Peptides against a protein of PDB entry 3JWR. Designs and how they scored, part 13

Target 1, 323 residues: chain A of PDB entry 3JWR
Amino acid sequence: TRELQSLAAAVVPSAQTLKITDFSFSDFELSDLETALCTIRMFTDLNLVQNFQMKHEVLCRWILSVKKNYRKNVAYHNWRHAFNTAQCMFAALKAGKIQNKLTDLEILALLIAALSHDLDHRGVNNSYIQRSEHPLAQLYCHSIMEHHHFDQCLMILNSPGNQILSGLSIEEYKTTLKIIKQAILATDLALYIKRRGEFFELIRKNQFNLEDPHQKELFLAMLMTACDLSAITKPWPIQQRIAELVATEFFDQGDRERKELNIEPTDLMNREKKNKIPSMQVGFIDAICLQLYEALTHVSEDCFPLLDGCRKNRQKWQALAEQ
Target 2, 298 residues: chain A of PDB entry 3JWR as posed
Amino acid sequence: TRELQSLAAAVVPSAQTLKITDFSFSDFELSDLETALCTIRMFTDLNLVQNFQMKHEVLCRWILSVKKNYRKNVAYHNWRHAFNTAQCMFAALKAGKIQNKLTDLEILALLIAALSHDLDHRGVNNSYIQRSEHPLAQLYCHSIMEHHHFDQCLMILNSPGNQILSGLSIEEYKTTLKIIKQAILATDLALYIKRRGEFFELIRKNQFNLEDPHQKELFLAMLMTACDLSAITKPWPIQQRIAELVATEFWEQGDQVGFIDFVCTQLYEALTHVSEDCFPLLDGCRKNRQKWQALAEQ

## One batch from the design tools (peptide)

Design b1_p10_1_s4 (made by RFdiffusion4, then SolubleMPNN; from b1_p10_1, 5 letters changed)
Fold by OpenDDE base, seed 2:
Structure b1_p10_1_s4 (fold): chain B 323 residues (1-323), chain A 10 residues (1-10)
Amino acid sequence: as target 1 above (323 residues)
Amino acid sequence: MYEEPFEPPF
């Protein structure tokens, strides 16, 4: 395609030029091409292209294929969300110095997972999918969408000309796919809520050890969630704009819940309760986000900008909730 | 729910 040719021929700017190492990064001014260039830079600077012998054209095709399989009519859970998740992963790996704590296969898997974790997202949550008796709800009992996202990821990875993993051994390939699956499934906040207590307790007790395979898996899951939620850490103008996108998508679901399911939506998804957004954001930060970024910062102090951003945004939302 | 089909990779 013309898009592929343009991407494959383009000079990829440095990570410094693209600011993709910054936790404060914003994609708002970036074209789709620039987001793809950023993604190439992430793979390159993590040594994934070299270590796994990725062909540049294959990587370009894969990135465009992933981007194409996000829906354009979804307000938040689109390519830009996945791209920002991957950028946060890159920043956490580089600036947050987590790269030194992980294997190349784990890094490869996390970056693929971050880009792929919401593939074909429909702008509705697992609860809606289940209650609407959607065909996907017959395939999966739990983490319905995350299983679907992984299936979409696998389909793309196995598609002709998109096989970015073709340089891996059979064992490396299996390991990578296992980690990708675990990482995508870990983006289900229900699983996060279930597992986070173990992680926080290990951190609190100073018993956290990345050499333990179970604790490594737990950390990768927590890191995925930290990147997925990273919009909450962004500079206030960015956070506010992203929160509006999230609210738009949730209100669209709530409108569908009323119309299609004859259900009164929760406050989170109720357009009529837009005035509760600030207080709900404070509640979300307190219940979900703060402890995660605190724990992540204990694993790597260089991740502090995520925690600091989250704290600053909590203050901003609190001030709005008091008005 | 209207389902957009899987978009084939490039």
Scores: peptide ipSAE 0.023, ipTM 0.683, DockQ to the pose 0.033
Fold by OpenDDE base, seed 5:
Structure b1_p10_1_s4 (fold): chain B 323 residues (1-323), chain A 10 residues (1-10)
Amino acid sequence: as target 1 above (323 residues)
Amino acid sequence: MYEEPFEPPF
């Protein structure tokens, strides 16, 4: 395609020029081409292109295929969300120095998972999919969308001309797919809530050890969630704008819940309760985000900007909730 | 529910 030709021929700017190592990064001013260039830079600077012998054209095609399989009519869970999740992963690996704690296969899997974790997202949560008796709810009992996202990821990875993993051995390929699946499934916030207590207790007891395979898997899951939720850590103007996108999508779901399911939406999904957004954001930060970024900062102190950003945004939301 | 078919890779 013309888009592929343009991407494959483009000079890829440095990570410094693109600011993709910054935890404060924003994609708002970037074109789709620039987001694809940033993504190429992430693969290159993580040594994934070299170590796994990725052909440049194949990587370009794969990135465009991933981007294409996000819906444009979804306010938040679109390509830009996946791209921002991957950028936060890249920043955590580089600036947060987590790269030094992981294998190249784990890094490869996390980056693919971050870009792919919401593929074909429909702008509705698992609860809506289940209550609407959607065909996907017949395939999966829980983490319905995350299983679908992984299936879409696998379909793209196996598609002609998109096989970025063709340089891997059979065992490396199997390992990578296992980690990708686990990482995508870990983005189900219900699974995060279920598993986080083990992670926080290991940190609290100073018993956390990345050499333990189970603790490694647990850490990768927590790191995925930390990147997926990373909008809450962004500078206030960025955070506020992303919160508006999230609210738009949630209100669209609530409107559909009322119309299609004849149910009253929860306060989070209820357009009539938009004045509760600030207090709900404070509650979300306290219940979900703070302990995660505290624990991540304990694993790597260089991740402190995520915690600091989360704390600053809590203060901003609290000030709005008091008005 | 809004459904869009999978778009094949480039």
Scores: peptide ipSAE 0.022, ipTM 0.698, DockQ to the pose 0.032
Fold by OpenDDE base, seed 3:
Structure b1_p10_1_s4 (fold): chain B 323 residues (1-323), chain A 10 residues (1-10)
Amino acid sequence: as target 1 above (323 residues)
Amino acid sequence: MYEEPFEPPF
């Protein structure tokens, strides 16, 4: 395609020029081509292209294929969300110095997972999928969408000309797919809520050890969630704009819940409760986000900008909730 | 098999 030719021929700017190591990064001013160039830079600067012998054209095709399989009619869970999740992963690995704590296969898997974690997202949560008796709800009992996202990821990885993992051994390939699956499934907040207590207790007791395979898997899951939720850490003007996209998507679901399911939506999904957004954001930060970024900062102090951003946004949302 | 609209890769 013209898009593939343009991407494959383009000079890829440095990570410094692209500012993709910054936790404060915003994609709002970036074209789709620039987001793809940023993604190539992430793979290159993590040594993934060299270590796994990726062909440049195959990587370009894979990135464009992933981007293409996000829906354009979804307000938040689109390519830009996946790209921002991957950028936060890259920043956490580089600026947050987490790269030094992980294997090349774990890094490869996390970056693929971050870009792929919401593939073919429909702008509705697992509860809607279940209540609407959607065909996906017959395939999976739990984490319905996250299983679908992984299946989409696997289909792309196995598609002709998109095989970025062709340089791996059979064992490396199996290991990578296992980690990708676990990382995508970890983006289900229901699983996060179930597992986070173990992580926080290990941190609190100073018993956290990344050499333990179970604790490593737990950390990768927490890191995925931290990157997925990273919008809550962004500078206030960016946070407000992203919160409007999230609210738009949630209200679109609530409107569908009323029309298609004849149910009253929860306050989170209810357009008539727009005035509760500030208080709901404070509640979300307190219930879900703060402890995660505190624990992540304990694993690597260089991740502090995520925690600081989350705290600052809590204060801003609280001030709006008091009006 | 619900053929959900998977857009084929480039």
Scores: peptide ipSAE 0.020, ipTM 0.680, DockQ to the pose 0.034
Fold by OpenDDE base, seed 1:
Structure b1_p10_1_s4 (fold): chain B 323 residues (1-323), chain A 10 residues (1-10)
Amino acid sequence: as target 1 above (323 residues)
Amino acid sequence: MYEEPFEPPF
């Protein structure tokens, strides 16, 4: 395609030029082509292209295929969200120095997972999918959408000309797919809530050990969630704009819940209760975000900008909730 | 009581 030819022939700017190592990164000014160039740079600077013998054209096609399999009519859970999740992963690996704590296969899996974690997202949560009796709810009992996202990820990875994992051994391939699946499933916040207590307790007791396979898996799950939620850490103007996108998507779900399911939406999804957004954001930061970025900063102090950003945005949301 | 999973706004 013309898009593939343009991407494959383009000079890929440095990570410094693209600012993709910055925790404060914004994609708002970037074209779709520039987001694809950033993604190539992430794979290159993580040594994934070299270590796994990726063909440049295959990587370009895979990136464009991933981007194409995000819906354009979804306000938040689109390619830009997945791209920002992957950028935060890249920043955490590089600037946050987490790269030195992980294997190349774990890094490969996390980057693929971050880009793929919301593939074909429909702008509705698992509760809506279940209540609407959607066909996906018949396939999966839990983490319905995250299972679907993984299935879409696997479909793309196996598609002709998109096989970025073709340089792996059979055992490396199996390991990578296992980690990708675990990482995508970990973006279900219900699973995060279930598992986070174990992680926080290991950190609190100074018993956290990445040489333990179970603790490694737990850490990868927490790191995925930290990157997925990373909008909450961004500079205030970026955070506020992303919050508007999320609110738009949630209100669209609430409008559908009224119309299609004949139910009253929750306050979070109720367009009439938009004045509660600031207080709900404070509640979300306190209940979900703060402890995660605190624990991540204990694993690597260079991740402190995520925690600092989260704390600053809590103050901003609190000030709006008091108005 | 299934506490409605606290759906993060993000």
Scores: peptide ipSAE 0.047, ipTM 0.797, DockQ to the pose 0.278

Design b1_p10_2 (made by RFdiffusion4)
Fold by OpenDDE base, seed 2:
Structure b1_p10_2 (fold): chain B 323 residues (1-323), chain A 10 residues (1-10)
Amino acid sequence: as target 1 above (323 residues)
Amino acid sequence: PPFDYPDLYS
């Protein structure tokens, strides 16, 4: 395609030029092509292209395929969300120095998972999928969308000309897919809530050890969530704009709940409750986000900007909630 | 599950 030709022929700017190592990164000013260039740089600077002998054209095609399989009519859970999740992962690995704590296969899996974790998202949550009796709800009982996202990820990885993992051994391939699946499934916040207590307790007790395979798996899950939620850590103007996108998508679901399911939506998804957004954001930060970024910062102090950003945004939302 | 947390706004 013309898009592929343009991407494959383009000079990929440095990570410094693209600012993709910054936790404060914003994609708002970037074209789709530039987001793809950023993604190439992430793979390159993480040594994934070299270590796994990725062909440039194949990587370019894969990136474009992933991007294409996000829906444009979804306000938040689109390519830009996936891209920002991956960028946060990259920043956490590089600037946050988590790269030094992980294997190359884990890094490969996490980056692929971050980019793929919401593939073909429909702008509705698992609860809606279940209640609407969508065909996907017949295939999966829990983490319905996350299973679907992984299936989409696998489909793309196996598509002709998109096989970025072709340079891996059979064992490396199996390991990578296992980690990708676990990472994508971990983005179900229901699973996060179930598992986070173990992680926080290990940190609190100073017993956390990445050499333990179970704790490694737990950490990868927590890291995925931290990147998935990283919009909450962004500079206030960026955070506020992203919150508007999330609210738009949630309100769209709420509207569908009224029309299709004949139910009153929760406050979070109720367009008429827009005035509650600031207080709900404070609640979300307190209940979900702060402890996660605190724990992550204990694993690597260089991840502090995420925690600091989250704290600053809590203050901003609190100020709005008091008006 | 007892917690129906959507992405980012749970």
Scores: peptide ipSAE 0.053, ipTM 0.827, DockQ to the pose 0.327
Fold by OpenDDE base, seed 5:
Structure b1_p10_2 (fold): chain B 323 residues (1-323), chain A 10 residues (1-10)
Amino acid sequence: as target 1 above (323 residues)
Amino acid sequence: PPFDYPDLYS
């Protein structure tokens, strides 16, 4: 395709030029081509291209295939969300110095997972899929969409000309796919809520050890969630704009719940309760985000900008909730 | 219980 030719022939700017090591990064000003270039840079600077003998054209095709398999009519859970999740992962690995704590296969898996974790997202949550009796709800009982996202990820990875993992041994390939699956499934917030207590307790007791395979798996799950939710850590103007996209998607679901399911939506998805967004954001930060970024900062102090951003945005939302 | 992001406020 013309898009592939353009991407494959383009000079890839440095990570410094692209600012992809910054926790404050915004994609709003970037074209789709530039997001793809950023993604190439992430793979290159993490040594994934060299270490796993990725062909440049294959990587380019894979990136474009992943991007193409996000829906354009979804307000938030689209390519830009996946890209921003991957960028936060890259920043956490580089600027946050988590790269030094992980294997190359784990890094490879996390980056692929971050880019792929919401593939073919439909702009509705698992509850809606279940209540609407969607065919996907017949295939999976829990983490319905996350299983679907992984299936889409696997489909792309196995598609002709998209096989970025072809340079791996059979054992490396199996290991990578296992980690990708676990990482994508970990983005189900229900699983986060279930598992986070163990992580926080290990941190609190100073017993956290990444050399333990179980704790490593737990950490990768928490890191995925931290990157997936990283919009809450962004500078206020960026975070506020992303919150508007999230609200738009949630209100669209709420409208569909009324129309298609004859259900009154929850406050978060109720367009008529837009005025509650600030207080709900404070609640979300307190219940879900703060402890995660605190714990992540204890694993690596260089991740503090995520925690600091989250705290600052809590203050901003609280101020709005008091008006 | 569903704990997807939207479901946290149900």
Scores: peptide ipSAE 0.058, ipTM 0.834, DockQ to the pose 0.273
Fold by OpenDDE base, seed 4:
Structure b1_p10_2 (fold): chain B 323 residues (1-323), chain A 10 residues (1-10)
Amino acid sequence: as target 1 above (323 residues)
Amino acid sequence: PPFDYPDLYS
């Protein structure tokens, strides 16, 4: 395709030029081509291209395939969200120095998972899919969309000309897919809530050890969630804009819940309760975000900008809630 | 499911 030719022939700017190591990164000004170039740079600078012998054209095709399998008519859970999740992962690995704590296979899996974790998202949550009796709800009992996202990820990875994992041994391939699956499934906040207590307790007791395979898996799950929610850490103008996108998608679901399911939506998805957004954001930060970024900062102090951003945005939302 | 993202704001 013309897009593939353009991407494959383009000079890939440095990570410094692209600012993809910054926790404050914004994609708002970037074209789709530039987001693809950023993605190439992430793979290159994480040594994934070299270590796993990726062909440039194959990587380019894979990136474009992933991007193509996000829907444009979804306000928030689109390619830009996946791209920003991956960028936060990249920043956490590089600037946050988490790269030194992980294997190359884990890094490979996390980056693929971050880019793929919301593939073919429909702009509705698992509860809606279940309540609407969608065919996907018949296939999976829990984490319905996350299983679907992984299935889409696997489909793309196995598609002709998209096989970025072809340089891996059979064992490396199996390991990578296992980690990808676990990472994508970990983005279900229901699973995060179930598992986070163990992680926080290990940190609190100073018993956290990445050499333990179970704790490693737990950490990767927490790291995925931290990147998935990283919009809450962004500079206030960026945070506000992303919050508007989230609200738009949630209100769209709420409108559909009224029309299609004949139910009153929750406050989060109720367009009529837009005035509650600031207080809900404070509640979300307190209930979900703060402890996660605190714990992540304890694992790597260089991740502090995420925690600092989250705290700053809590203050901003609280100020709005008091008006 | 028993918990979903909207449940955080209920």
Scores: peptide ipSAE 0.058, ipTM 0.833, DockQ to the pose 0.270
Fold by OpenDDE base, seed 1:
Structure b1_p10_2 (fold): chain B 323 residues (1-323), chain A 10 residues (1-10)
Amino acid sequence: as target 1 above (323 residues)
Amino acid sequence: PPFDYPDLYS
């Protein structure tokens, strides 16, 4: 395709030029091509291209395939969300110095997972999928969408000309896929809520050890969530804009719940309760976000900008809730 | 919030 030719022939700017190492990064001004170039830079600067002998054209095709398999008519859970998740992962690995704590396979898996974690998202949550008796709800009992995202990820990785993992040994390939699956599944916030207590307790007791395989797996899950939720850490103008996209998608679901399921939506999904967004954001930050970024900062102090951003946005949302 | 919060309360 012309798009592939353009991407494959383009000079890839430095991470510094692209600002993809910044926790304050915004994609709003970037074209789709530029987001793909940023993605190439992430793979290159993490040494994944060299270490796993990725062909440039194959990587380009894979990126474009991933992008293509996000829906354009979904307000938030689209390519830009996946791209921003991956960018936060990249920033956490580089600027946050988490790269030095992980293996190359773990880094490879996390980056692929971040880009793939919401593939073919339909703009509705697992609860809607279950209540609508969607065919996917017949296949999976829990984490319905996350299983679907992983299936889509696997499909793309196995598609002709998209096999970015072809340079791996059989054992490396199996390990990578296992980590990808675990990382994508970890983006189900229900699983985060279930598992986070163990992570926080290990941190609190100063017993956290990345050399323990179980604790490593737990950390990777927490890191994925931290990147997936990273919009809450962004500079306020960026945070507000992303919150509007999320609200739009949630309200669209709520409208569908009324129309298709004859269900009154929750406050979060209810367009008529838009005025509750600031207070709901404060509640979300307190219940979900703060402890996670505190714990992450404990693992690596260079991740502090995420925590600081979250705290600043809490203050901003609180101020709006008081108006 | 940028995530499926309803699934957290179900």
Scores: peptide ipSAE 0.067, ipTM 0.849, DockQ to the pose 0.133; fails the geometry check

